# Designs tried in a protein design run: peptides against a protein of PDB entry 5JXT. Part 93

Target 1, 319 residues: chain A of PDB entry 5JXT
Amino acid sequence: SLLPKKEINVYIGMSEMQVKWYQKILEKDIDAVNGAGGKRESKTRLLNIVMQLRKCCNHPYLFEGAEPGPPYTTDEHLIYNAGKMVVLDKLLKRIQKQGSRVLIFSQMSRLLDILEDYCVFRGYKYCRIDGSTAHEDRIAAIDEYNKPGSDKFIFLLTTRAGGLGINLTTADIVILYDSDWNPQADLQAMDRAHRIGQTKQVVVYRFVTDNAIEEKVLERAAQKLRLDQLVIQQGRAQVAAKAAANKDELLSMIQHGAEKVFQTKGAFGTMAEKGSQLDDDDIDAILQAGETRTKELNARYEKLGIDDLQKFTSESAYE

## One batch from the design tools (peptide; made by RFdiffusion4, then SolubleMPNN)

Design b2_p17_2_s2 (from b2_p17_2, 6 letters changed)
Fold by OpenDDE base, seed 4:
Structure b2_p17_2_s2 (fold): chain B 319 residues (1-319), chain A 17 residues (1-17)
Amino acid sequence: as target 1 above (319 residues)
Amino acid sequence: MEELAKRRPEEPEPLPP
């Protein structure tokens, strides 16, 4: 029988470079971030800020001129400049050592470009599929990954491209490097490994930049998922239509952790203490803390009714 | 052949100051 998947949110501090770029993004649009734009602030502008902040949470090198150089190298700086890469780098070593194979999903094809360079740098054999990948090349990549005795350790996928009904049950680990605004897209991605034919325990690691917009993206996705479940269970088809973030919700998401980011003169959390020198105990601590926070997050939304799940509960801002 | 880093297309124009 297929074992239930284990899902763990992995809360990761920003690197020093990410903090600097996150500050710059907020400062550039500080009037919008402070809500000073009033009724004139476009939803499009707020969505753009959200997308820039999410890029920063993924990797600073998603911004033009962010990569240090010349000379431009593919080296350890590709890892230590992004908290998610530091955790990924340690986690992949563990995953490989245990004889597992891994799917890595992102919303951003440009993040997959960084991950390809990382795979080359670490000597990880990989496959890639994104939205631009031709149909024939997708088939070839899937077949190359799934073949018996495949030397491909990693499959890099955009979440939407990986959602297209493919079978990747030859992997047992799923890393969501970032989250989709639609939690169903992430579930569809996980279900590429967590499907009939899987013989191992599927473990899903969802990377979440702590004290940043991604925490609110995750909360909103969890809220939406619970709402969708309750709507299906209660037969209330009319509720599903209002899931698009309003301006005030987007503003609240942008403001989340912004003050602490402005006060920070370096990296966050374990990234400040250890930088790129995480050991196995540091990873175990991050995973254990993540498992606890995941249970707490789920328990919050399990108690909420439809009417509460329709409200953007800002109440997490007053404790 | 040095595989060109995939994350770097052509040389980014310098950010305006």
Scores: peptide ipSAE 0.247, ipTM 0.673, DockQ to the pose 0.080
Fold by OpenDDE base, seed 3:
Structure b2_p17_2_s2 (fold): chain B 319 residues (1-319), chain A 17 residues (1-17)
Amino acid sequence: as target 1 above (319 residues)
Amino acid sequence: MEELAKRRPEEPEPLPP
């Protein structure tokens, strides 16, 4: 029988470099961040800020001129300059020792380019599929990964490219390096490993940058998922979930954690305490804290009715 | 030959000597 998947949100502090770049992004558009634009502020400007903040949460090297150099090297700086990479690096080492195989999903093909360089640097054998991958090459990559006795440890996928009905049940670990705005896209990605033919317990690690916009992206995704479930269960097809964030929701998301980011000198949380020197106990603590916060997040939305979930802006969650 | 980093695809491959 297929075991239920375990889903754990992994809350990760920003590196010092991420904090500096997150501050720069907010400062560049400070009037928009402060809501000073009012009715004149374009939704497009807010969406652009959101996109830049999400890039920062993924990796600072997604920005031009962010990577240290010349000389430009592939070295430990690729890991320690992004909190998600520090956690990923330790987690992958554990996953490999357990004899597990892993799917890594991202929204950003340019992040997969960083992850390819990381895989090469660590000597991890991998496959890659994104939106530009030809159909034949996609089939070849899937077949190579799924081959009995395949030495391919990692499969790198864009979430949307991985959603295309493929079977990857030869992996038992799923890492969502970032989240889709549509929680169904992430579910479809998980269902590549969590499908008929899976023989192991599937574990899904969802990376979430702590004290940043990604917490609000996650909350919004959880809210939408619960609403979609209730609409299906109640047969109320008329409850079109407001699919697109309004300006005020986007502004609230941008403002989340911004004050603390501006006050921060250095890194956040475990990244400030340990940086790249995370041990197995630090990872266990991060995973346990993440499991607790995941249960709390789910319990918050499970108690809400359709009408509550429709009215529920992120502000009303804290009353 | 150092394989050019995937994250920097625009770095010109050093012309073969």
Scores: peptide ipSAE 0.178, ipTM 0.645, DockQ to the pose 0.049
Fold by OpenDDE base, seed 2:
Structure b2_p17_2_s2 (fold): chain B 319 residues (1-319), chain A 17 residues (1-17)
Amino acid sequence: as target 1 above (319 residues)
Amino acid sequence: MEELAKRRPEEPEPLPP
């Protein structure tokens, strides 16, 4: 029988470089961030800010001119300049030592390019599929990964490309490096490993940048997923889950953690305390804290009815 | 041959407007 998947949100602090870039993104649009613009900011402008903040949470090298150089090198700076990479680097060593194989999903193909360079730098054998990958090359990559005795440890996928019904049950670990706005896309990604033919316990690690916009992206995705489940259970097909955040919700998401980011000198959380020198105990503490916060998040939404979930604005999460 | 870093496309992606 297929074991239930274990899902853990992994809350990760920003690196010093991420904090600096997050501040710059907010400062560039500070009037929009403060809601002080006498003309109500366009929804498009707020969505653009959200996308830049999400890029920052993933890796600062997603911005032009962010990477240190010349000379440009592929080295430890690729890891220590992004909190998610620091945690990923330690987690992958543990996963490999356990004899597990891993799917890594992102929304951003350009993040997969960074992850390819990282895989080469660490000597990890990998496969890649994104939205641009030809059908034949997708089949070849899947077959190369799934073959008996495959030496491919990592599969790099965009969440959308991984959603296309493929079977990757030869992996037992799933890392969601970032989250989709649609929680169903992430579920479809997890279901590539969590399917008939899986023989191991599937574990899903969802990376979430702490004290940043990604917490609010996660909360909205969890709210939507719970609403979708309740609508199905109650047969209330007319409850269109408002898939798109309104302007005020987007503004509240952008403002979340912004003050603390402006007050912060250096890195955040575990990245401030340990930097790139996380040990196995630090990873265990991060995973344990993540498991606790995941249970608390789920328990919060499990108590809410359809009407509460429909009215639930980002403001009511603080009462 | 130094394998060109994948994260550095020869053409900079246009900054979002």
Scores: peptide ipSAE 0.259, ipTM 0.677, DockQ to the pose 0.126
Fold by OpenDDE base, seed 1:
Structure b2_p17_2_s2 (fold): chain B 319 residues (1-319), chain A 17 residues (1-17)
Amino acid sequence: as target 1 above (319 residues)
Amino acid sequence: MEELAKRRPEEPEPLPP
């Protein structure tokens, strides 16, 4: 029988470079971040800020002129300049030693470009599929990954491209490098490994930048997922969850952790204490803390009714 | 063929010396 998947949110501090870029993004639109634009502030402006903050949470090199150089090199700086890469690098070494194989999902094809360079730098054999991958090349990549005795350790996928009915049951680990606004897209990605033909316990690691907008993206996705479940269970098909965040919701998401980011000199959390020198015990501590916070998050939404789940319940970063 | 950095496809890494 297929074992239930284990899902763990992995809360990761920003690197020093991420903090600096996160500050710059907020400072560029500080009047918007402070709500000074009032009713005149465009929803588009707030959405643009959200997208830049999410890019920062993924990797600073998603911004022009962020990568150090010239000369430009593929080296350890690709890892230590992003908290998610530091954790990923340690986690992949452990996964490989365990004889597991891994799917890595992102919303951003440009992040997959960084992950390809990382795979080359570490000597990891990989496959890639994104939204631009031709149908024939997609089949070839899947077959190459799934073949008996495949040397391909990693499969890099955009979440939506990976969601299209493919079978990747030859992997037992799933890393969601970032989250979709639609929790169903992430579930569809997990179901590539968690399907008939899987013989191992599937474990899903969801990376979440701590004290940043990604926590609010995660909370909103969890809220939506619970609401969708309750609507199905209660037969209330007309309870359209407000599919799109309003301006006040977007502003609250942008403000989350912003004050602490402005006050921070250097990196956050374990990234400040150890940076790239994370050991196996630090990874175990991060995973254990993540498991606890995941249980707490789920328990918070399990107690809420439909009417409560229709309200945006994010505490203001200033409350 | 030197594998061009995917994150910077237009900027080939300088040939290792």
Scores: peptide ipSAE 0.232, ipTM 0.657, DockQ to the pose 0.050

Design b2_p17_2_s3 (from b2_p17_2 with H1M S2E T6K T11E)
Fold by OpenDDE base, seed 1:
Structure b2_p17_2_s3 (fold): chain B 319 residues (1-319), chain A 17 residues (1-17)
Amino acid sequence: as target 1 above (319 residues)
Amino acid sequence: MEEIAKRRPEEPLPLPP
């Protein structure tokens, strides 16, 4: 029988470089971040800030002029300049030693380009599919990954490209490097490994940058998922979840952790203490803390009714 | 050292418009 999937949010501190770039993004639009634009502030401006902050949480090299060079090299700097890469690098070594195989999902094809360079640098054999991958090349990549005795350890996918009906049950680990605004897209990605034909316990690691915009993206996605479940259960199909964040919700999301980011000199949390020198015990501590926070997050939304979830703004999650 | 062919562009991709 197919075992239930285990889902763990992995909360990761920013590197020093991510903190500097996160500060720079906020400073560029400081009047908007402080709400000084009032009713005149463009929703588009706030959405652009959110997009830049999400890029920063993924990797600072997604920005022009962020990568050190020339000469541009593929080296340890690709890892230590992003908290998610530091954790990923340690986690993949453990996954490989366990004889597991892994799907890595992102919303950003440009992050997959960084992950390809990382895979080559570490000697990991991989497959890739994104939104630009031709249908024939997609079939070939899936078949190459799924073949008996495949030497492909990693499959790199954009979340939406991976969501379309493919079977990847030859992997037992799923890493969501980032989260979709639609929690159903992430579920569809997990269902590539968590399907009929899976023989192992599927484990899903959801990477979340701590003290940043991604915590609010996660909370909003969890709220939406719970609301969708309750609407289905209660037959209230007309309860249109407010599909799009309003300006005030976007502003609250941008402001989350911003003060602490401005006060921070260097990296955050475990990235400040250990940086690239994270050991197996540090990873176990991060995973255990993540499992606790995941249970707490789920328990918060399980107690809420439809009417509460509809009124529940990101501000009321902290009262 | 084999020049690891970068998949990421050496030059920053222009910001989408």
Scores: peptide ipSAE 0.082, ipTM 0.606, DockQ to the pose 0.095
Fold by OpenDDE base, seed 4:
Formats: sequence, structure tokens, C-alpha cells
Structure b2_p17_2_s3 (fold): chain B 319 residues (1-319), chain A 17 residues (1-17)
Amino acid sequence: as target 1 above (319 residues)
Amino acid sequence: MEEIAKRRPEEPLPLPP
């Protein structure tokens, strides 16, 4: 029988470089971030800020001129300059040691480019599929990954490209490096490994940059998922969940953690304490804290009715 | 051949505005 998937949100502090770039993104549009643009602020501008902040949470090298050089190298700086890469690097060593195989999903093909360079740097054999991958090359990559005795450890996918009904049950670990605005896209990605033919416990690690925009992306995705479930259960097809965040919602998301980011000198959390020198105990602590926060997040949304889930509660229950 | 890192576009992407 297919075991239920275990889902764990992995809350990750920003690196020092990410904090600096996150500050710069906010400072550049500080009037918009402070809501001073009022009714004149375009939804498009706020969406652009959100996208820049999400890029920063993924990797600062998604910005031009962010990568140190010349000389440009593929080295440890690719890892330590992004909190998610530091955790990924340790987690992948553990995953490999246990004889698991891993799907890594991102919304950003350019993040997959960084992950390819990382895979090469660490000597990880991988496959890749994104939105631009030709149909024949997708088939070839899937077949190569699923081949009996395949030496491909990692499959790199964009979430939506990986959502296309493919079977990747030869992997038992799923890493969502970032989250889709549509929780169904992430579920469809998980279902590539969590499907008939899976023989192992599927574990999903969802990376979430702590004290940043990504917490609000996750909350909105969880809210939407619960709303969709309740709408289906109650037969209320008329509850068109306004799928698109309004301006005030986007502004609230941008503002989340911004003050603490501005006050922060250096990195956040475990990244400030140990930087790239995470040990196995640090990873276990991060995973345990993540499992706790995941349960709390789920329990928060399970108690909400349809009417509450339709309201953007800016009240994170952590103030 | 130095494998050009895939994260580096052949053309420098424009600086964050």
C-alpha cells in the first residue's frame, strides 16, 4: 500500500548576502513597502517586489552583479551565500547516504541553473526538466532517471513542468526549493513521487525562508488549499476563492519580516551561529523545529471556516 | 574546456534596477 507522504516545512534563515540583498530590494522601493504609494501603487509593482524578494530567498545570484568575481568560480560560495543551499547541501548528503533519490522542484528555471552548477560541483549526477525542455528531451530525462540501476541521484524540475502527469516513483524524497502560489501545483509535483508504484515512504521537504516573504507565500498557499478542500466538501462551488492577492495582501506580504531584516546585521538564525558549518545535529534541529511549525500551521488552518479563509488575516498568530 | 557555469548567462543580465 502507498504510505501517506510526510510533509515537513523546513524554515531556513537567510545568509548574510541574502539579508543584504533583501534590504536593498526593500530600500529601492521603500515608499511602496511603507504603503506611501497609496491607491497609485500598481499591483504590478507590488508583484515585482514580491518576485524580487522570492528570488532573494532562493539565491542572491539570481540578481545580476550578485555573484562575486572576476574570477568567477564554482565553489563553496555558491552554497554559503544562500541559506537554502546550505541546508540543501547537508540534506542531500544525508539523503544519498540513506540510499534515497530526490526530486528538487523550483518555480525558477534560473534557480535550476544554479542547482545544476551545484550538482556538478558536488559530483551529483542529475536530470533536468523545465518549461523550455523539448518533449523528446523530457521523455529521455524521465527514462534515464527511472532506468533500473540509474546513477542519477537528483532530478531538477520546475514545479509546473514536473506536474505533467509523469511518474518518478523511483525517487522517495521531494524537495520543494520554493512554493507555488497555487498549492495544487506543489501537490501535483509531490504526486510524481507519491504515486502507485512507490515502495518507500515519500518525504517532502518544503524550504521556507524564515522571517521573509516566503512564510506569507506558504500561509496563502495553505489557506487556499484548505479553502479548496472546504469548498469541495461543502459543495459551495460559488466560493470563487479570489486566487489573486489584492494590493493590500501583497503589501502585507512584502512588509512581513521587513523591519527585522532592516535591523539584522549579518545572517539569520542558525546561519548566523554556524554559517555553512552545519552539522547533523543542526539539521536534525532544523527538521524538528520545521515539523513542529508545520503541525502548528496546519492546525491553524484546520480550525478556520470558509469565511475566515476568505479573509486575508494579516494577524499572524505570532504577534 | 572550462564548463561555463550554467547560472552565468553568456550575456550579463541587467543589474537589479
Scores: peptide ipSAE 0.069, ipTM 0.595, DockQ to the pose 0.107; fails the geometry check
Fold by OpenDDE base, seed 5:
Structure b2_p17_2_s3 (fold): chain B 319 residues (1-319), chain A 17 residues (1-17)
Amino acid sequence: as target 1 above (319 residues)
Amino acid sequence: MEEIAKRRPEEPLPLPP
């Protein structure tokens, strides 16, 4: 019998470098962030800010001139400059010791390039598939990963490229390094490991940068998923979930945590306290806190009806 | 040999849908 997957949101503080870059992104477009453009502010400008903030949450080295150098090196700085990498590094070590194998999904091929360098640096054997990967190379990578006795520990995938019908039941851990705006894309990613032929408990870790735009991306995705489920269950095809965020929703998402980011000198949360010196107990505490917050988030949306979920899209823009 | 990092700074990120 296929065991139900466990899903845990892992809330991760920004590194000092992420905070500095997050501040810089907000400051560059401060008039848009403050809503000073009003009705005239471009939705495209807000979407660009959202994309830059999401890059920052993933890794500062996604920005030109962010990586320290010359000389440019692949070293520990690749890890400690991104909160998600610090947690990933500790988590992968644990996963490997447990004899598990892991799928890592991201929306960003450029983040997979960082993760490839990280895999090489740590000596992790991996496969990669993204949107540019040829069909034959995809098959070869899948077969190499799935072969009996495969020494490939990690599979790096873009969420959408990994969504295409692939069976990866030889992995039991899924890391969503970031989230899709469409929660169905993330579900499809999870379903690569969570299929017939899986013999282990699938665990999904969803990385979420705490006190940042990614919390609001997650909330919106959770709301949309619940709405989609209720629409299907009630046969109410007329509830077109507004697929795209409006300007006010985007502005609210950009503003979320911005004040705290501006007030912060250094890193956030556990990244401020321990940084790269996170131990196994710190990881357990992060995972336990994440499990609690995940239950609370799910419980919030499970109680809402279709009409409430449609209204909440308007009210969550004011908190 | 400077091991050429696979990090490619120039690839445009996918726009949100």
Scores: peptide ipSAE 0.088, ipTM 0.630, DockQ to the pose 0.275
Fold by OpenDDE base, seed 2:
Structure b2_p17_2_s3 (fold): chain B 319 residues (1-319), chain A 17 residues (1-17)
Amino acid sequence: as target 1 above (319 residues)
Amino acid sequence: MEEIAKRRPEEPLPLPP
């Protein structure tokens, strides 16, 4: 029988470089961040800020001129300049040593380009699928990954491209490097490994940048998912999917952790204490703390009724 | 051949204005 999937949010501090870029993004639009734009602030501008902050949470090299050089190199700086990469690098070593295989999902194809360079640098054999991958190449990549005795350890996917009904039950670990605004897209991604034919316990690691916009993206996604579940359970088909995040909700999301980011010199959390020198005990502590916070987050939303969830849930700003 | 890092697009992706 298929075992229930285990889902763990992995809360990760920003690197020093991410903090500097996060500050620059907020400073560029400081009047909007402070709500000084009033009625004149466009929803589009706030959405753009949210997207830049999400890019920063993923990797600072998603910005032009962010990568150190010339000369440009593929080296340890690709890892230590992003908190998620530092945790990923340690986690992948553990996953490989356990004889597991891993799906890595992102919303950003350009992050997959960084992850490809990382895979080459670490000597990890991988497959890739994104939105631009031709149908035949998708089939070939899936077959190459799923074949008996495949030497492919990692499958890199964009969340939406990986959602297209494919079977990847030859992997037992799923890493959501970032989250979709629609929690159903992430569930569909997880269900590529968590399906009939899976023989192992599927574990899902959701990376979340701590004290940043991604905590609010996660909270909104969890609220929406709980609302969707309650609507289905209660047969209330008339619960209008709430409209996309309003300006005040977007502003509140942008403001989340901003003060602490401005006050921070250097890196955040575990990245400040250990940086790239995370050991196995540090990873265990991060995973255990993440499991606790995941349970607390779920327990918060399980107590809320439809009417309460409706007050806080707006649709994805991109639906 | 220096394997051109895939993360370095030949064209700088314009930052949205």
Scores: peptide ipSAE 0.086, ipTM 0.598, DockQ to the pose 0.134

